# Peptides against a protein of PDB entry 5Z08: the designs that were tried, part 6

Target 1, 168 residues: chain A of PDB entry 5Z08
Amino acid sequence: RQKDEWAKKTSSLMKQLDWFIGEHLGAMLAAEELGGPVVGELMEIDPDDLSAGFNAHGKLKKATSQPDLDRRQRRIDDIWGPQDEQGQAHKRKRGADEALAASAEMRDLIEQLMNKLVEAGGDNSATYVEIPRESAAARFLVRSKVAMFHPNDARRLRLVDFGRDLDD
Target 2, 222 residues: chain B of PDB entry 5Z08
Amino acid sequence: GLPRLIDAIEEASKIPAKRRQTPIKPTIEKLTTHLYTHGASPDSLLRLADLLTLRNHLDQASLAAITRNLYPSSTVSDEVVLRFIGALGHGQLKPTLALQALFLRWLVMVYHLLENPGVLGQVYGVLFDLLDTAAIRPQLCHLLALVTRRKHVRPFRIQAILTLSRQTGGDPNLTGLLRVFKNYYPEIIVGDATKGRASAFKHPDPQWRQHLDEIQQRRSEA

## One batch from the design tools (peptide; aimed at target 1 S144 R164)

Design b1_p9_3_s3 (made by RFdiffusion4, then SolubleMPNN; from b1_p9_3, 3 letters changed)
Fold by OpenDDE base, seed 2:
Structure b1_p9_3_s3 (fold): chain B 168 residues (1-168), chain C 222 residues (1-222), chain A 9 residues (1-9)
Amino acid sequence: as target 1 above (168 residues)
Amino acid sequence: as target 2 above (222 residues)
Amino acid sequence: SSFANFLES
């Protein structure tokens, strides 16, 4: 009974999380990957500031003439900018594709993190997932305090075990 | 009825305002009048949450008007809550910060009607990480003040709010939230950060509360 | 995927 209720609650939560990832978070993560706003680190970014793009430090780039920044900014503008009618469909599709890719990456990362947590059987050292890159998904989970990097290896990510802190 | 009004607004939301054959404002007014009179059922709340949180062609005034009249006739589901939480933060696909502040205010005002208030505790980290967003901070601190439990009061969050309090010059809402934290851990050394003026987190709209109570009472009698 | 299986269960 309690296990079934927990399973149902967990399933419901996972469905809600999946929805949240698909409908909202994926797009935001895609924006971050494209050099857009960092989900949860972005201070008051005026939409106008979003148009200026972000520097390598996640700070608003002043409109400085660097061509590669213009490509990312154009890509952000292409994904997120006001879509004119004909450009809208292609930009929507590309934005949707990037959001879908980011959603898939987040889902995969969460899955790996959860699987490792279950497999570790309470060994925190075994709960780390090796990440190929510092993704927006990984950064988001760390910022949200859902995950933590290994203190000595930023390629290793684990879920924060909130349950253990209750048993101690 | 309300479903038909929502249908019409959903269809209109797919079309840019300049391309609509009919003005949507009269339909929005009918919707808000209906919501004010009868409230929204759980199903209607979900549909309205989608209209409010998903990017569409509705104008900000209409979205704000719907939000201000979003009286639940019954309980508020986890799904509805999560729609609003998902709409928070920065991003071009997200609602405006002004609308997000209204959502947070709404969540505060309907907190007692949540089917599972624990759902907000599960997303506590997401909410907490948005405290740096000045435009939503007042309502966010109020919501966090309601949601905070001992398990959420962690050393890193204590330090984060202390740091943010210093950076903001002692925002009264942050001071209020720090006092909530201190209620769970009296030993927290908050220094001068709690000596200042703190928000009391009073109900944002007593008239709205009264009207909500009237709507809720009518349901219990039906 | 195990996550997909978890969503389908």
Scores: peptide ipSAE 0.021, ipTM 0.243, DockQ to the pose 0.082
OpenDDE base, seeds 1, 3, 4, 5: peptide ipSAE 0.020, 0.020, 0.020, 0.018; ipTM 0.250, 0.243, 0.242, 0.251; seed 4 fails the geometry check

Design b1_p9_3_s4 (made by RFdiffusion4, then SolubleMPNN; from b1_p9_3, 3 letters changed)
Fold by OpenDDE base, seed 5:
Structure b1_p9_3_s4 (fold): chain B 168 residues (1-168), chain C 222 residues (1-222), chain A 9 residues (1-9)
Amino acid sequence: as target 1 above (168 residues)
Amino acid sequence: as target 2 above (222 residues)
Amino acid sequence: SSFANWLEK
């Protein structure tokens, strides 16, 4: 009974998390990956706003003209590039695609983290997931205190075990 | 005068130390003494920048001594700045990282004498991409702290600093730079990366500054 | 078990 209630609660939480990832977090993570503000407090980034840019005040910037040579800056500039009508539709689609990609990356990362936690059987040393890069998703989980990096290896990420911290 | 000393050093720089007929050290000492007393004109400063940044047969101690005495008597041109920026990074033709750190320190100390401070803003990306180079990071962060404007504070750079800060165990210079970024965007979530000790980016050499001011004042009175 | 399998339980 208690295990079943826990499983149901966990399933419900995972569904809510999946919804949150898809509806809100994916766009925010995409914004961060694209060099958008690390907005922990900006709860709502419209995918359309991801195409328009953030000004120095965290507000949507109008696309500034000069292409900086930096490829990541170009990706920002490609996202923030001139608002021609055909460019807007392509930008919206690209913003949506980046949000979907970020959502998928977050889902995959959470899944891997959860699977490793279950497989480890209480061994904290075995709970680490190897991440190929430090993604916006990984950083979000760490900032949210949901995950932590290995102290000596930033390529290893694990879930914070809240259960142990309650028993100590 | 200074031009003749530079001529002699330029010629000597083309020849390996073992093949020089005369030791260059006395000429370097005369140069550094002259620079300490009078500073370098814009033209002399450009020539010295080339000597410092281009691969030649001058020893590291001589190059460091010139750099430590590289007092501008007037302004610093964009061309001089770009010589030093172009000398940064990894490569067999680049100056040593120790010398690059001295160049960055010099740029920090003469920042107020730049003819166009905006030139550093134009090469901001080049500077920023070198933050992973530990040997130059302290001076590089200080220079970036001076150069950073709102237009440079981009989320990919925020993220790059956060990542690098984590990888370095919270380098105080990176924390300091991140605080500069946060001044432009208070809403930046930096997490625990800003809770650590940050560099205050104090002037690297107050005595050098005072001596520079004395050289600059003599120009205004002439 | 895929994230999907966690959602199906």
Scores: peptide ipSAE 0.035, ipTM 0.271, DockQ to the pose 0.024
OpenDDE base, seeds 1, 2, 3, 4: peptide ipSAE 0.033, 0.033, 0.032, 0.031; ipTM 0.247, 0.238, 0.244, 0.345; seed 3 fails the geometry check

Design b1_p9_4 (made by RFdiffusion4)
Pose (drawn by RFdiffusion4):
Parts: structure tokens; sequence; C-alpha cells
Structure b1_p9_4 (pose): chain A 102 residues (1-31, 98-168), chain B 214 residues (1-190, 199-222), chain P 9 residues (1-9)
């Protein structure tokens, strides 16, 4: 099957993203850098792991967030995540993976 | 003759205006005239795109003059296209929003000359996420309308454009883009973009006709 | 449908 290529591509891309977060983004967030990289990655991992865990239940895809997390602000500003409209301490990913003809 | 002018604009581009041993306006005009007559080669386009995209000491009037006369001879590379794409939106590295509107207008006018028009499809999300920026929204919508293929019409983008249409009170450029979206998915709840400058289109066609000569 | 949900939002 062609499946593990979609796996190989994803494991390769995940590493490239983590490299970007550690080398470039964490430092930008500081304005320590290492702490910012770890929390951004943990948050993205939690965000992505849940979006698929819901499959169809769009309502269950929110993760709890500290009050003034800069990682969530950046993710929302970059249009990769969205706060819950009723309260801003839960967060969801934008659901890039969902496609009508997927 | 053209590369020499670019070499001069590049050097002046590195130092402030008052420290220049010569006024640059006469040299900018020579470049503008040459581009009007002969167009810009693929390589010259790349160098000009760097001057238009990177932060330098060139003034706005000079950059706009260059952008307005950026008629390609032959084709437009991905290297050129991506530099203009990377110049879009807010950020300290990026050019003014006014120049960005000119770049987007230019990409629409030269869309048929791209060596790899699919490259815009590969950055579709970069173009789309910027629709909130009103200063460049009309030009963004026109370019997105040319670039949109079925694979790009995703539910999250459908929802995002509908929300933006409601919040802006109904931007006709947004509804024009939604029309293109509906052509791929008629299930969607319901300006046919014209060429932005016909004279520029005509002048480009004249310059492009030289490619048939040998 | 997913389109109708997106439109209804």
Amino acid sequence: RQKDEWAKKTSSLMKQLDWFIGEHLGAMLAAEALAASAEMRDLIEQLMNKLVEAGGDNSATYVEIPRESAAARFLVRSKVAMFHPNDARRLRLVDFGRDLDD
Amino acid sequence: GLPRLIDAIEEASKIPAKRRQTPIKPTIEKLTTHLYTHGASPDSLLRLADLLTLRNHLDQASLAAITRNLYPSSTVSDEVVLRFIGALGHGQLKPTLALQALFLRWLVMVYHLLENPGVLGQVYGVLFDLLDTAAIRPQLCHLLALVTRRKHVRPFRIQAILTLSRQTGGDPNLTGLLRVFKNYYPEIIVSAFKHPDPQWRQHLDEIQQRRSEA
Amino acid sequence: SAVEEAAAA
C-alpha cells in the first residue's frame, strides 16, 4: 500500500516543524527560548491528536489552556487554531485535514 | 544595456539617499524606459523582484515606477512569484501594503506567463489567510479566483470566507471568490474579475510577440 | 452535509 509514505512524509514533516519551533519560533516567543519551544510543541501535539480523536464530533476538539498562554495567541493569530467563542481557555485546531472528497 | 542599470540601482539600493554621490531618479528613469521598450528577462526579473521585495533604501516612488513597468520578456519563474508571495502581509521584513497591491495586480496580469502556474496552488493557504487585510483584499480575491481549484475549496475556507463576507458587510470581491468556490461545489449557499489594466495588457502582448521571432 | 454545516455556521 501507499500508506507508510503518508506516514514517512508525516514523521519527516513533524521533525522539520519541531526544528523550526526550536530554532526560530521559541526565540521569537521569548521577546526562556527553550521553554517556549517545548510548550508550543506540546500544545500543537495535543491539538492535532485531539482533532482526529473526534473524527465527526466537532464539539469535543477543545484543549484546556493557561490564561495567558502566548503559544495559543500565536497559533490563533497564525490561523492554525481557534478559541472557543464562549470562553477563551479552550482551543481547537482549524481542521485542515477534513476534505469533502478526501 | 539593462544589466548595467540594475547593477547601479543595486549599489544605490545599499546606501541612504542623501549619501549617494548622484541622484538616482535619472537612473531609475533609464531603467523604466528600457523595461517599457524591451521587457525584463527571466534573470532581470529575479533581480528586480529582490530589489522590490527586500528592505533597502529605495523610495516608494521609484519602486512603484519599476513595478508598473515590469513587463516580462518570455516567462515568469517560481523564484520570482514566491518572492512576491513572501512579501505579502504585515511584518518588518515586508514592503508597504501599497506596493503589495501592485505586486498582486502584477501577478494577475502575468498569470498566463508563469512557467509553473501550479506554484500558486502550493501557496494557496498563504494567499487565502490574508483576505482579512483590506488594503490588498481586491487584488487577493482576483488572484485567488484564478488559482482556485477543487482541492483548495475546503470546508474551513468556505466558512472563513462566509464569515468575512458577513463581517465586512458583503465585499463584492469576496462574493466573486465565493462564486468560483461554488463552481466546484454547488452545494454552497450563493465582480466577475476583469483585467485590471487593458493598456498594460496590450503593451505586454506587443513585447511578448518577439518570442515568435528567430 | 459538511458544506451545509459550514454555511450554517

Design b1_p9_4_s1 (made by RFdiffusion4, then SolubleMPNN; from b1_p9_4, 4 letters changed)
Fold by OpenDDE base, seed 4:
Structure b1_p9_4_s1 (fold): chain B 168 residues (1-168), chain C 222 residues (1-222), chain A 9 residues (1-9)
Amino acid sequence: as target 1 above (168 residues)
Amino acid sequence: as target 2 above (222 residues)
Amino acid sequence: SLIAEANAA
């Protein structure tokens, strides 16, 4: 009976997590991957200020037409600039696709992390998942203090085991 | 005048709120109104910096209100700057981290009025070592972005930012600071941890800036 | 998949 209740509660929590990933977190992670705001930080970043950079005196450079900055700014403008209706439809579709991809990546990462934690049987060295890239998903889990990178290898990520006293 | 208001608040700050004969709030309101209208002289700034940074019986709301209205009428001395820098970090005698964030924001907004901007460069290490304090990191990175010179961009600090950026999951403020470092050393590899969006370090309060400029202009006409 | 198992349950 208690085991069945625990299983039901766990299943319910996993469903809620899946819903949260699909409905909210995926879009936010996709925005971060595309150079948008970091999840949990409302940064009023004006794109124009990002493009301006800092001069040698620590002052915001006026947007000088430097070609490489123009390409990045074009990319930002291509991502965020007023586009025609066709461009908006393509942007919306691309945004939806990126949100789905981010959701899938987060789901997969969480599953791998949880599976490794269970399989490790208490060996913290065996709990690491190898990640192909430092994704927005991975960064989010680290910021949330749910996961941590290997101290010497940023390609290895593990869940924080809250049941074990983290010997600092 | 402003000195008399400061005198009254200094005396009240020595006494617990429950033991005061008169409420301090009306005096704080008079002070903040005066500061908003006329700004603070260098001498008044020093006295107010002591009230803000030293442990006393003033409530957090009053301290925050004073800080938000701390318009310099002229320049900001090294001594005033050092009071605020000395108040940063963890400790029972230090102001709250929320108030420290307001101090850092203030220093950003008045940076152009410093008598000696180099004073912040002299305490660069103190500021840099506080980057792990999440509550003040946004404003601290902004201040460091203004203060950083080539002499401060050392290998150990580059590595420290990279490490902290990884540990924080790519804090945009750290990414922004690392970009400032890269301006001095373009060869710095920021790695994947810095692929995220960097903070632009925009002026924190354009209205506050405009009002400060108005107060500063009155000095030039006198 | 724990999520798939939770969704199948």
Scores: peptide ipSAE 0.030, ipTM 0.465, DockQ to the pose 0.018
OpenDDE base, seeds 1, 2, 3, 5: peptide ipSAE 0.029, 0.029, 0.028, 0.030; ipTM 0.270, 0.483, 0.260, 0.300

Design b1_p9_4_s2 (made by RFdiffusion4, then SolubleMPNN; from b1_p9_4, 4 letters changed)
Fold by OpenDDE base, seed 3:
Structure b1_p9_4_s2 (fold): chain B 168 residues (1-168), chain C 222 residues (1-222), chain A 9 residues (1-9)
Amino acid sequence: as target 1 above (168 residues)
Amino acid sequence: as target 2 above (222 residues)
Amino acid sequence: SLIDEANAA
């Protein structure tokens, strides 16, 4: 019974996270990868906002005003876009492709991080995922204090196990 | 005159120090004294640029001394600039990184005397790609700060600086360059990289500048 | 994937 409830809650959270990645985070990460704004500065992700979790719709409960993020992203696109209309269309397509790629990278990274956490069974040394590069996704997770790099190897990333700190 | 001194040094540069009949040091001292007093003409600058950038048997101290006294009496041609730019980076035939840093410093100090400042903009990519070379990074960032225009500020270069800034623990020179980029695109959210200490890219040698100005003024009066 | 499993549930 408790295990089933936990599984349901976990499933719900994963759905919400997947939605958030696809709808919001991917574009921001793509912007960072393209040399745009660092996501962590655009999202003053108040640690409190992260702690508030996602609402039933997969949105951060205290989401900083979505309009400002979209406005900033558009401005970046306007600044870096070719001024010609044809260039804008190509840029929009490229931006969409980059957003999809960033979303996929974030999803994959989170999945790997979670899988390693589960597999490790409480061994912190076994929770590290080897990352091919310091991606915007990886940096975002670190800035949000959701993940941390290995102190001696920036190629190794792990989730912060918040569950352990709560039981102490 | 200066041409004869250059001739003597060019000939000496072909011969290993141990095989020279006469010490080159007195001739280098005469050259540096002449350069300090009168500066170098465009033609002399080109010849000296070749001596400084091409592999020869001159010792590093002599090359550094020439570079430190390389006052243009007039303008600096594109050809001279390109000699120094071509000497940058890693390679067996290239000057030492210490000497390259002096060349970059020199380019910063004579930037206002370039016949065509745009030439540096044309080789911007070459310069930018050398930012990972720690030994020349301070002077390189300063030069790039002078050369950077809106056309050079591209997303991939922003990202490259950001990445390198993280890797270097926030090198103040990179932070300074990033601030220059932000001046062209204020919307560049450069994150914590700009919050750190940045180089102000002050003139590397005010005394050298003053002396250069004196040399330049004497030419305008002649 | 955990995400896929979550989406399938």
Scores: peptide ipSAE 0.033, ipTM 0.287, DockQ to the pose 0.020
OpenDDE base, seeds 1, 2, 4, 5: peptide ipSAE 0.027, 0.026, 0.028, 0.027; ipTM 0.292, 0.282, 0.261, 0.430

Design b1_p9_4_s3 (made by RFdiffusion4, then SolubleMPNN; from b1_p9_4, 3 letters changed)
Fold by OpenDDE base, seed 5:
Structure b1_p9_4_s3 (fold): chain B 168 residues (1-168), chain C 222 residues (1-222), chain A 9 residues (1-9)
Amino acid sequence: as target 1 above (168 residues)
Amino acid sequence: as target 2 above (222 residues)
Amino acid sequence: SLIEEANAA
């Protein structure tokens, strides 16, 4: 009975997590990959905002006339500013594709992290997942204190075991 | 005029909200309207900086509203800058981190109006040491991106950013700052920390900039 | 996939 209730609760939470990743988090992570706000700074990123591209502050580029930026600010914009050349339609498609990719990456990363935690059988050294890149997904998990990098290797990520920390 | 509004707010700021005879909100609204229309003179900016940075009985919404409308009509003095810098970090007497973020954003937006931009370079270490404070990091990195010169790019600071980037999961603002460092020293090995997304540090508020420019132009014509 | 298993259950 308790195991079945736990299994049902876990299943429900996983469904909710999957929904959250697909409906909200993926777009926010994609926004983060595209130069938008860091997840948590803007609660609502309209998917349409992904298509317009983000300014250096993670705000939607409104098509307003570029006033003469201070030469220093312009230099930063030149280094990091989105290239204006891609048409709106191509930007929308790219934004959607990036949201899907970010969602998939987050799902995969969470799954790998959970699997490694289970497989490790309590060996913290075995709980690390090797990540091919520092993704918005990985960063989000670290910022959220859900995951942590290996102290000496930023390519290795593990879940924070909250169960142990509550029993101590 | 603006000085009289500041006087009234200064007096009200000494008194807890529950003990005020009159609501301060209408006076704050008059102040913010005046600031929006005319901007603040250097003297008024200093007084407002003190109201914003010193502990008083003003509510956070009022302080934020003043900060959002803090258009300089002229230049920004070193003294004003130092008031805002001194208000940064953790402490019981310091403004909230949310308000500190607004101050840093303001400094970014008025950077071109500083009487001496070098003043920020002198306090570079103070600013840099606050990078671990997540709540102000975005605006702090942007300000540092403007302020950074070759003399500030030191091995220990490079390593500090790299370490903090790992600890934060590659905060885009830190990556952005690291790229600014790399512009001075292309040989900086930033490893995978720079492969991630980085903030472009674009102007925080183009509308605010435009309105500031209008205020500044009116002064040049007077 | 744990998510797929949760969605299938």
Scores: peptide ipSAE 0.028, ipTM 0.490, DockQ to the pose 0.019
OpenDDE base, seeds 1, 2, 3, 4: peptide ipSAE 0.028, 0.027, 0.027, 0.028; ipTM 0.289, 0.290, 0.273, 0.262

Design b1_p9_5 (made by RFdiffusion4)
Pose (drawn by RFdiffusion4):
Structure b1_p9_5 (pose): chain A 102 residues (1-31, 98-168), chain B 214 residues (1-190, 199-222), chain P 9 residues (1-9)
Amino acid sequence: RQKDEWAKKTSSLMKQLDWFIGEHLGAMLAAEALAASAEMRDLIEQLMNKLVEAGGDNSATYVEIPRESAAARFLVRSKVAMFHPNDARRLRLVDFGRDLDD
Amino acid sequence: GLPRLIDAIEEASKIPAKRRQTPIKPTIEKLTTHLYTHGASPDSLLRLADLLTLRNHLDQASLAAITRNLYPSSTVSDEVVLRFIGALGHGQLKPTLALQALFLRWLVMVYHLLENPGVLGQVYGVLFDLLDTAAIRPQLCHLLALVTRRKHVRPFRIQAILTLSRQTGGDPNLTGLLRVFKNYYPEIIVSAFKHPDPQWRQHLDEIQQRRSEA
Amino acid sequence: TAREEVAAM
């Protein structure tokens, strides 16, 4: 099957993203850098793991967030995540993976 | 003759205007004239794109003059297209929004000359996420309308464009893009973009006809 | 179902 390539590609891409977060983004968020990288990754991992966990239930895809988390502000500003409209301490990913003809 | 002019513009591009041993306006005009007559080669286009995209000491009037006369001879590379794509939006590395509108207009006018038009499809999300930026929205919508294929019409983008249409009170350029979206998915709840400058299109055609000669 | 959701936006 062609499945593990979609796995190989994902494991490879996940590493490239972590490298970018650690080398470039965490330092930008500081304006320590290492702390920002770890929390951004944890947040993205939590965000992505849940989006698929819901499959169809669009309502269950919110994660709890500290009050003034810069990582969520960056992710929302970058249009990769969205706050819940009723309150801003829960967050969801934008659902890039969902496709009509997937 | 053209590379020599670019070499001069490149050097002047590195130092402030008052420290230049010569005014640059006469050299910019020579470049503009040469580009009007002969077009820009693939390599010259790449160098000009760097000058238009990277932060340098060139003034706005000179950059706009160059952009308006950027008629390609032959084809447009991915290297050139991506530099203009990376120049879009807000950020300290990026050019003015006015120049960005000119670049987007230019990409529409040279869309048929791209060596790899699919490259715009590979950055579709970069173009789309910038629709909120009103200063460049009309040109973005026209270019997105040419670039949109079925694989790009995803539910999150359908919802985002609908929300933006409601919040802006109904931008006709957004509804024009939604029309293109509906062509791929008619299930969607319901300006046919014209060429932005016909004279420029005509002048480009004349220059491009030299490719048939040998 | 996803097409119906799109039609309902």

Design b1_p9_5_s1 (made by RFdiffusion4, then SolubleMPNN; from b1_p9_5, 7 letters changed)
Fold by OpenDDE base, seed 2:
Structure b1_p9_5_s1 (fold): chain B 168 residues (1-168), chain C 222 residues (1-222), chain A 9 residues (1-9)
Amino acid sequence: as target 1 above (168 residues)
Amino acid sequence: as target 2 above (222 residues)
Amino acid sequence: DLAAEIASL
């Protein structure tokens, strides 16, 4: 009974998290990956805003022609093409694709982190997921104090055990 | 006594106002006067919670008057709390949003008298999901500010507040709640959403608190 | 399905 209620609550929470990742967080993570603002600095990242790219200060690049665009920004501009109607549609599509990719990365990372937490059976040393890169997703989880990097290895990430802090 | 007044109101609540043989208003006034003077026992409080939260034929003014005089003489049980929480949100069988706001305000004012404050933490998600409901948001944010613990501060909730804060043009209550979240995790980047005016979540009614304290004191001396 | 995995715990 209590386990079933917990399972239902957890399932509901995961559905809400999945929805949140897909509807909101993915676009912001994509913006951060694209050199945009850190997740939480610019929260109104319309997928359409992802298409405009970000300046070196993480601000939405207004369509001004300044040349010193970092290689990523050039790729964004090259990727997102001229501001014609087709270019805007391609920009929107790619912003959506980046948001979807970021959403998928966040979902996968959370899934791996949760699976490792379960598999570890209470051994904190076994709860680490090896991450291929410091993604916006990983950084977000760490900034949110949901995850922690291994103190000696930034490629290892684990969930923060919030339950232990209540029993101590 | 209070039980007999509740009995009379419960019976009257089953009957439409136009079909009542006697006006209920004098009985409501006697009830509210009694509550103001003596408070409600745990048993009476539960019965009153049912009258307030369940659909009946009592008018909104009477329900509001009872809620405004709902001084606990003792502690507030989990059952009473859950009645009020269960009454929140949208639905044809639920109390009006105005009455729900009074319930949330009441929960804030009696929070220190809860037998188990943790009960609100267990229903934190239910409360949090109602933040989009503008009519109850001020009191809901205040209650959440009291209830919030580290375990409740999750990325999705941080972002939900931030999104809603933008959508609302920076509601001071949401900003206040976000500051509570930031107190648990100072490193959370909340952007400009916290730079605005925030609610201080002051006690909603100092006079009500003082009167509650007087009722509580009389019980400790008895 | 993350929800299915969590439900299996």
Scores: peptide ipSAE 0.010, ipTM 0.279, DockQ to the pose 0.025
OpenDDE base, seeds 1, 3, 4, 5: peptide ipSAE 0.007, 0.009, 0.008, 0.008; ipTM 0.312, 0.323, 0.272, 0.426

Design b1_p9_5_s2 (made by RFdiffusion4, then SolubleMPNN; from b1_p9_5, 6 letters changed)
Fold by OpenDDE base, seed 3:
Structure b1_p9_5_s2 (fold): chain B 168 residues (1-168), chain C 222 residues (1-222), chain A 9 residues (1-9)
Amino acid sequence: as target 1 above (168 residues)
Amino acid sequence: as target 2 above (222 residues)
Amino acid sequence: SLAEEIASL
């Protein structure tokens, strides 16, 4: 009974988390990846705003149309340079795509972190996930005190095991 | 206990070595042995941070020995961190650059035990402005690699590292830090400066880490 | 799915 209730609660929480990631957090993470505000400083970012890009102060800039730049890696010039006004429609799609990509990255990262925690069987050294980059997703989890970097390798991330602190 | 050892060293630190009635070395050895065995509590860490960072009459070998054995038994407070950060740079009242390098190395090794890692982000500018100091640059780059967040990766800092990298002939630590910056802004044209060997910022001392983990585990069991 | 993997934990 208690295990079943725990499983149901966990499933419900995961569904809520997945919803939150898809509906809200993905866009905010994408904004952070694109030079926007850090997640938690601005709660309401429209995915459409992501396509406009951000100025040096994290404020929305009006859009320039250059399509071919690798979406997750806007040039310093694109982030900090003067952006001209062109191309509204390609913007909305790009913002939505970035939000979806950020959502997928967050989901995948959480999944990997949880899997490593379970696989480690109590060995803290085995709980680390190798991350290819320090993403907005990874940074969010660290800022939220849900994850921590390896003290000597910023490419290694693990969940904070709150359960151990409770058994002490 | 540890507090009494610290008391004795604090009193001895006020007196020039030639005027001490008793050699301090045996007391330093007792302290370092105690630290190695049990670690330092938050209160003891603060007191030791003051001994290490404030100008006193302790010899450099003793200060280095304390720093090398400065195992936290618990967390590291913002206050302790700020003592070490405040001790960095040039000045007659500041510790030697060799000792500062040990402090930075220590901060790297205990980074995961900071009560608030964000405190280092608040002093990021202070740390960054010291990158020109060759004696501390390796450890400073390593610490900055851990501390750097997107908000710190600014055009002027990118340019500063690029300029300094060129001036230093492509210091691997600067190249490593530039790679960290590039993780936040992959389009950073690091140019030929990143084609060189970069530091991987590996743990400075795996044995020290293992011993720290053993000390930390004993606290969780207590 | 994330939910399925978490349910498998």
Scores: peptide ipSAE 0.017, ipTM 0.279, DockQ to the pose 0.031
OpenDDE base, seeds 1, 2, 4, 5: peptide ipSAE 0.015, 0.016, 0.015, 0.016; ipTM 0.276, 0.291, 0.279, 0.258

